Peptides against a protein of PDB entry 6TME. Designs and how they scored, part 32

Target 1, 324 residues: chain A of PDB entry 6TME
Amino acid sequence: NRLKRAYIALQAWKKAFYSDPFNTAANWVGPDVCSYKGVFCAPALDDPSVLVVAGIDLNHADIAGYLPPELGLLTDVALFHVNSNRFCGVIPKSLSKLTLMYEFDVSNNRFVGPFPTVALSWPSLKFLDIRYNDFEGKLPPEIFDKDLDAIFLNNNRFESTIPETIGKSTASVVTFAHNKFSGCIPKTIGQMKNLNEIVFIGNNLSGCLPNEIGSLNNVTVFDASSNGFVGSLPSTLSGLANVEQMDFSYNKFTGFVTDNICKLPKLSNFTFSYNFFNGEAQSCVPGSSQEKQFDDTSNCLQNRPNQKSAKECLPVVSRPVDCS
Target 2, 324 residues: chain A of PDB entry 6TME as posed
Amino acid sequence: NRLKRAYIALQAWKKAFYSDPFNTAANWVGPDVCSYKGVFCAPALDDPSVLVVAGIDLNHADIFGYLPPELGLLTDVALFHVNSNRFCGVIPKSLSKLTLMYEFDVSNNRFVGPFPTVALSWPSLKFLDIRYNDFEGKLPPEIFDKDLDAIFLNNNRFESTIPETIGKSTASVVTFAHNKFSGCIPKTIGQMKNLNEIVFIGNNLSGCLPNEIGSLNNVTVFDASSNGFVGSLPSTLSGLANVEQMDFSYNKFTGFVTDNICKLPKLSNFTFSYNFFNGEAQSCVPGSSQEKQFDDTSNCLQNRPNQKSAKECLPVVSRPVDCS

## One batch from the design tools (peptide; made by RFdiffusion4, then SolubleMPNN)

Design b1_p10_3_s3 (from b1_p10_3 with R5K P6A)
Fold by OpenDDE base, seed 1:
Structure b1_p10_3_s3 (fold): chain B 324 residues (1-324), chain A 10 residues (1-10)
Amino acid sequence: as target 1 above (324 residues)
Amino acid sequence: LPPPKALPLP
C-alpha cells in the first residue's frame, strides 16, 4: 500500500525532527497522511483510483532535523519543497526511488557533504535548488546533462572548475554565486540554449572571459562580479542584444570599455567598477544616459572621479594580459 | 539573485 509506505516515511521524518517551532508536524498522527500539514496527495499517474503522496511543502517551517533514509518510501513524490529550514546532514541516497521527482528545493538549510548525486538519478527533474547550504567538493559534470529549467547552486562550498558540460545546459537560470569555483569559464558557455540569467558572483574564477559569451543572445542578466578575471572585455559582448543587467565589478579587467558594450540596446545597468580599465567610451560614462546606469568607480580612468591611484594602476595597466 | 521557481502543488 503506497499510503502505508508514506506513513512509515513521514513518521520516520517526524522522529528525525529536533525542533518544530511552528508545530508543523503536530497533526502528523495516524494513517491519514493526506491530512498532514505540508503533505499533498493526488491520484497516482498509473492508477487514478489510488491516492498517493505527490508533494511535500515544508517551506519556511524552521524545522531542525535531518532527512532519514525512510523518505525513499515516498516513491510518488514529484514536488519536494523544504526550503528555509534547519535540516542537516546529507541528502539520502534512498531518494533515488523517487523517480517522479520534478522539483527539488532544499535551499536555505544546513545540508553538508558532496553534491547530492541522487538528484542526477531523477529522470524528470526540472528544478533543482540546493542554494544556501554547505555542499562541498566538485560539481559533477552530469548536472548540465539534465534538462533543468533552473540550477541554483549559490551560497555553498563548491570548488574546482566549472564543468565544460555547461554548454549542454538548457536552463534559463544558473547560479554559481558565492562558492569556491576556480579556473576559467568554459568556452562551451556560448552553446547554452535558453539561458536568461547566469551569475558567477563571488568565486575564485580567473583567466580571460571567453569570446563565446557573446553568443548568449537571450541573456538578460550576466553577473561575473567578485572574481579574478583578467584581460579585456570580449568585443563579442556586443552580441548580448537582450542583456539588461551586466556586472563585471571587483575583478582585474584591463583595457578599454567600448561603445559597442555600453550601447547594448536593452542594457539598463552596467557595473564595471573596481577593475583596472584604463579607458571608456563616452557612452559608458555614468550620467551619459537617462535610461542606463553605469558605475566606473575605482578603475584606472583619466578625468573620472573615484579612480585608483597611478601607483596602483601602473603595475597592472602596463602589463596587460593578452587574451588572444 | 533570481527568485526560486514555484510550481503549484497537486
Scores: peptide ipSAE 0.042, ipTM 0.780, DockQ to the pose 0.055
Fold by OpenDDE base, seed 3:
Structure b1_p10_3_s3 (fold): chain B 324 residues (1-324), chain A 10 residues (1-10)
Amino acid sequence: as target 1 above (324 residues)
Amino acid sequence: LPPPKALPLP
């Protein structure tokens, strides 16, 4: 019975392929779905004597098509990996029936529409990769109430603010890069207990950096580059005891880059170029350390190369944003 | 089952 439902689903999906350049679905013929290329069977969790379709791996198949609603018949699927294809349309709501979903990777496709809220219905989901698509609109705040190990949202069309619920996330890696997110980073960010890497690159984020970033003791990568951030760097960034890569470039930051930031014990690369910083500590100067790389290019620094003109600096530096 | 193939970050 379960494999018959899987056969119906997989044959409906094969019919939804517009192009299969590698003939990946060429062997998708007949009732033996466990022999299908990219289909993986395992014993059912409730009955070890029954084989079920437990996984799909069609990564890098360059398949053009869509996900038909009949995929909701794959009720035993825990792993769904279809990255690096040309799938279009929306994620079917019928996938809510896949209650065992553990890893969902639809990255590097042509998916459109709002955030796939069906992913929020999966109680056991640990990995969510939807990056490199055309997903749009608001990020649901409930995404951060999920016990996810990683959340990949980068290279989409998401807009609005980052939800304050971010502080509830248990994810080690979160990517927001190359979207249309706006507003401030929520102060609740400092409550992220397991965060190792967070990337905000290339959004419309603004305001002051919250002081609570300094509470992210396990962060190794913090990238906030290519945004509209203003004010001084929080002095609490001296608390980032494990940060290795830090990027604040291409913002509107002002003030002084402190010794306490540039002397962070694991810091290997710190980029703060293309801002309006008017001073830096000697420990922040490029070439001051053999173990650390710094970039101070295109700021308002005195006696440094490749700085902005006084005409560009004066209007911004004379009107510092108070973040207190 | 095979693990997912991660894409590089931008």
Scores: peptide ipSAE 0.051, ipTM 0.789, DockQ to the pose 0.105
Fold by OpenDDE base, seed 4:
Structure b1_p10_3_s3 (fold): chain B 324 residues (1-324), chain A 10 residues (1-10)
Amino acid sequence: as target 1 above (324 residues)
Amino acid sequence: LPPPKALPLP
């Protein structure tokens, strides 16, 4: 019986709770698992006469505990939402048995260890949120071979380079922010279909921005702030016809910020502060437009307020990185 | 099933 297996799984999970401050599992008693708080049943896809556990929603329950291997008995679960808890340990490999997994949200927890490669085993996965955890090591290249609508990786401990397979992603939103990613942004980024928002904030990324960023015609948010990027902004950024929010602040960029970038038709906010830019077009000057906000603070600009000293600028500006 | 509740973007 599928509900009997679900009962075993849910009772094992209840035993794995160290703290349940809202008494969420207080009613997790007896065989009627479909009455359990945060447990949702539906007719099975293979047999509409059979009721199965199809979803879990324990979002914002502040539960401390771990995910026991018995959760692999929840073989009919398509939605697993447990964000904003205090779950610790690793994602069980036994979850590979959840072949219907569609949405997996374990964000804002205390999960540790490598990327949960069990997520790659789910053939129908569309939503993956693992942000605000302590996941570490390399990002598997295969994550971008998944037909995901969103990929949330931010606020973890991921290291190494961003995989070149990123260009295969069909995700509309991808977040890398607040990790330890290093190296260059792959040139394959320009191949991303359906990308609307991409966030690289607060990594150890470096090198030149690839020209292929300019091929991201549907991007509305592009944030590369708080990294180690060098060189000039690619002239191909003039191709970002739908960009609204663009942030290159807190990098090591040099050169001239052009009219072609600052006159982008949908641009509302462009932050390029805390770099080593030595010139800007009049269209990039803060206050030059009522429709656009610019921040040019702490660059190497002449006749602008709040710029770096000549002593700070000269060693960097005199040795521009050629990105050609 | 209830819709997922996304956290704010960073």
Scores: peptide ipSAE 0.049, ipTM 0.790, DockQ to the pose 0.104
Fold by OpenDDE base, seed 2:
Structure b1_p10_3_s3 (fold): chain B 324 residues (1-324), chain A 10 residues (1-10)
Amino acid sequence: as target 1 above (324 residues)
Amino acid sequence: LPPPKALPLP
């Protein structure tokens, strides 16, 4: 009986709660698991006459506890949303039995350990949110081989390089922000067909920006701020026909910010502050447009306010990184 | 089933 297995799983999970401030699991009593708060039943896909647990939604429940291995008995679950709790430990490998998993949201918790590779075992997964946790180590390349619509990785402890497999991603939204990623952005980034928003904020990324970024014609948000990027902005950024928000602030960029970038047709905000740019086109000057906002603060620009001193600029500007 | 979750970018 599927509901009997679900009862065993849910009762094991209730026992794994250390704190339930809103008494969310107070009604988790007896065999009628479909009446449990945050448990959603539906007809089974293989037999419409059989009722199964198809979803969990415990978002914003502030529950402290862990995920017990008995959750692997919830074999009919397609939606698992436990956002904004205080769950700790690791994601159980027993969740590999949840072969219908479609949306997995464990964001804003206290999960630790390596990337939860069990998520890669789910053939139908479309949404993965693991942000705001303490996941660590390298990102597995296989994450981008999956047909995901969104990939939220931000605010973790991920290290190493971004996998070259990123170019295989069909995701519209990808977040890397506030991790420990290092190395260059892979040139394969330009192969991302459906990308609308990508965020690299607050990592240890370095090197030159790849020219292939200019192939991201559907991107509306591109944020590479607070990294160690060097060299000039790629001239191919003129290909970003739909970019609205662009941020390159808090890097080590040099060279000239061109008209072709600042005149992008959908550009509403372009921040390139806190770099070592030594020139900008008149179209890049803050206040030059009513429709566009620019920030050129703390560069090496002539005749602009709030720039770096010649002492700070000269050592960097005199040794430009060639990205060719 | 609960609705799909959409959260803004950070």
Scores: peptide ipSAE 0.046, ipTM 0.786, DockQ to the pose 0.059

Design b1_p10_3_s4 (from b1_p10_3 with R5K P6S)
Fold by OpenDDE base, seed 4:
Structure b1_p10_3_s4 (fold): chain B 324 residues (1-324), chain A 10 residues (1-10)
Amino acid sequence: as target 1 above (324 residues)
Amino acid sequence: LPPPKSLPLP
């Protein structure tokens, strides 16, 4: 019986709770698992006469505990939402049995260890949120072979380079922010067909921005702030016809910020502060437009307020990185 | 089933 297996799984999970401040599992008693708080049943896809556990929603329950291997008995679960808890340990490999997994949200927990490769085993996965955890190590290249709508990786401990396979992603939103990613942004980034928002904030990324970023014509948000990027902004950024929010602040960029960038038709906010830019077009000057907000603070600009000293600028500006 | 809830973007 599928509900009997679900009962075993849910009782094992209840036993794995160290703290349940809101008494979320207080009614997790008896065989009627479909009455359990945060447990959702539906007719099975293979047999509409059979009721199965199809979803879990324990979002914002502040539950401390771990995910026991018995959760692999929840073979009919398509939605697993347990964000904003205090679950610790690793994602069980037994979850590979959840072949219907469609949305997996374990964000804002205390999960540790490597990337949960069990997520790669789910053939129908569309939503993956693992942000605000302590996942570490390399990002598997295969994550971008998944037909995901969103990939949330931010606020973890991921290291190494961003995989070249990023160009295969069909995700509209991808977040890398607040990790330990290093190296260059892959040139394959320009192949991301459905990308609307990409966030690289607060990593150890470096090198030149790839020219291929300019191929991301559907991007509305591009944030590369708080990294180690060098060189000039690619002239191909003029291709970002739909960009609204663009942030290059807190990098090591040099050169001239051009009209072609600052006059982007949908641009509402462009922050390029805390770099080493030595010139900007009049269209980039803060206050030059009522429709656009610019921040040019702490660059090497002449006749602008709040710029770096000549002593800070000269060593960097005199040795521009050639990105050609 | 309830709609998914995500945290805000950073």
Scores: peptide ipSAE 0.048, ipTM 0.797, DockQ to the pose 0.083
Fold by OpenDDE base, seed 5:
Structure b1_p10_3_s4 (fold): chain B 324 residues (1-324), chain A 10 residues (1-10)
Amino acid sequence: as target 1 above (324 residues)
Amino acid sequence: LPPPKSLPLP
């Protein structure tokens, strides 16, 4: 009896609530789990005559609690959306039994512990949102072996390097922002076939940008701001034919910002402020275009406003990092 | 099922 298992799971979950400010689970009484607020039933894939719990949507419920292991009894759930709550603890490994999991959104909660490797066990997973939590430790390389449309990792406590497997990702959107990722961006990044948006904001990434970034022809958003990147911008960035938003601000970049970058055909915003660039093409100058916005603030540019002092610039500009 | 409501990107 699949609905009986669902009842056990949902009652265990209700018991795991510490606070339900909107009384979301107030109607979670009795065996008719399909009437429960935020519980959605559908015909089972294996037997259309059988009704099963196929989805959970508790988004924005502000529920405080944890995810009990009994949630592993929800074996027919394909959609699990519980964002914007106050759920704490770890993602139960018992969720490995949810083999139909398609979309998993636990974003904006208080989850802790390592990356929820149970998500890697779901063969049909397409959407993974774990952002705005307290997940920590290493990102498992296997995350990029999944055929995900989106990978939201931002605003966590992830450490270590970006896995080399990133090039295997078919995701259109990948966010690493506001973690503790370190090391270089892998050269394999250029192999990401479907990438539209990638965000590295506010990590501890370093080294030179890989030339292979220029192979990301479908990228519309590339944000590498607030890191420790060094060297010159790769000349291959001229290959970003669809980039609209590009941000390299708050790094340690040096060298010359070229026409080939600033004249990118779809570029609408290019921020390269708070670096050590010592020159820019006329096409990169803020106000040079009505169609493009540039920010060159706080570099080592001559005859530009709001630049770093010679005292700040000379030690860095005189010792450029060679990325060749 | 209702469409998922995602949070804004950073």
Scores: peptide ipSAE 0.048, ipTM 0.795, DockQ to the pose 0.104
Fold by OpenDDE base, seed 2:
Structure b1_p10_3_s4 (fold): chain B 324 residues (1-324), chain A 10 residues (1-10)
Amino acid sequence: as target 1 above (324 residues)
Amino acid sequence: LPPPKSLPLP
C-alpha cells in the first residue's frame, strides 16, 4: 500500500518534468520505486517489515518542472533534497502530509511565491534550505520557533523586517544575504545560543547594531556588509571571543574602530571598508598584524590611504547617530 | 546514506 502511493506520487512527478537532461528519471518505470534513481527506501519506523520511500535525492539533476500535489502521497519521506534543479512554481501544501520531514533542501531552483509555510507544519524538521530561489514577501516569525540546525534563506526576494523571534532560534547557521530585508537587527539576536555563522549581506537593513550582538560568543562568522547600518560599532563586540570573519563593509558606520574589537583573539579577517569611520586603533591598521587581515579602505580616517574626501566625510561625520 | 546537505555558503 505505502509503495503503491509512492509509485503514484513519483509517476505524477515524472509527468511534471519538462526537461531531464541527465535522464535521471529514465529508470522511473514500473512498481519497484526503490530501484528508481534518486529514490531511497528504508524500513518503516512503525513496521520494520514494511519498506517505504524514506528519501529523495535529485541534487544537481538540472531537471526542469514543478512539484505536483501528488508528492503529498510520499508520507514516509524524511529527506527531500532537490537542489540545483530548475523546478518552478510553489511548494505544494500537500507536503504537509510528510510528517517525518527532517531535511528539506529545495535550494538553487526557480520556486516562487511567499515563504513555503508548509515547512512550518513539519514537527521534526532540522534542516531547511530554500536559498537561491524567488521566494518573496515576509519571513514568518514562526520559522525561528522551529528547532532547526540551519536556516538558509539567502538569494531570494524576502522583504520586511527580520522577526524578533530570531532570538529563539537554535540554528548554528542562518543566512539572510541577498534579500530585501529592512529595519533593524532585533535586540533578541543575542539570545541565539548556538549561533556559529550569521550573514546579512546585501539587504536594506538599517539603524544601529544592537549591543546584544556581543553576546554571540560562539559566532565564528558575522557578516553585516552591504546594508544601511549607522552609528558606532557596539563596544560589546569585544565579547565575540570566537569570531574569525567579521565584515561591516559598505554601510554608514561612524566613530572609532576600537582596539578591543581588532584584538579579538580568533579574529582573522575584519573588513570595515566603505563606511565613515573617523578613527581606528593601531591594532586595526592593515599590516599591523601578521595573523590578521584588516581593510580600512574608503572611510574618513586620517593619515590612511584610499579614504573618502573631506567633502564626503564632513556631512556624515559631523552628524553622528547616537545609538545609546 | 543521507544525501549531501547543502551548497557552499555565499
Scores: peptide ipSAE 0.048, ipTM 0.789, DockQ to the pose 0.082
Fold by OpenDDE base, seed 1:
Structure b1_p10_3_s4 (fold): chain B 324 residues (1-324), chain A 10 residues (1-10)
Amino acid sequence: as target 1 above (324 residues)
Amino acid sequence: LPPPKSLPLP
């Protein structure tokens, strides 16, 4: 009986709760699991006469605990939303049995260990949110082979390079922010189809920006701030016809910020502060447009306020990195 | 960055 298996799983999970501040699991008593708070039943896909647990929603329950292996008995679950809790430990490998998994949100918890590779085993997964956890180690290249609408990885402990497989992603939103990613952005980035927003904020990324970024015609948000990028901005950024928000602040960029970038037709905010730019076009000057906001603070610009000293600029500006 | 999403179940 599927509901009997669900009962075993849910009772094991209740036992794995260390704290339930809102008494969310208070009614998790007895065999009628479909009456449990945050448990949603639906007709089984293979037999409409059979009722199964199809979804879990424990979002914002502030529950402390862990995910026990018995959750692998919830084989009919397609929606698993447990964000904004205090769950700890690892994602159980037993969840590989949840072959109908469509949406998996474990964001804003205390999960640890490597990337939850069990998520890659779900053939129908469309939504994966693992943001605001303590996941660590390398990002598996296979994540970008998944047909995900969004890839939320931000605010974790991921390390190593961004996989070259990123170009295979069809996700509209990808967030790498606030991790420990290192190395260069792969040139394959320009192959991303359907990308609207990509965020690299606050990593250890370095090297030159790949010219292939200019192929991201549908990108509306491009944020590469708070990294170690060097060299000039690619001239191909003039191809970002739909970019609205662009941030390159807090890097080691050099060279000239061109009209072709600052005159992008959809550009509303362009932040290139806290770099070593030694020139900017008049169209890049803050206040030059009523429709666009610019920030050129703390560069090596002449005749602009709030710039770095000549002493700080000279060693960097005199040794430009050639990205060619 | 935006907070975690809360998607409604159908």
Scores: peptide ipSAE 0.042, ipTM 0.781, DockQ to the pose 0.068

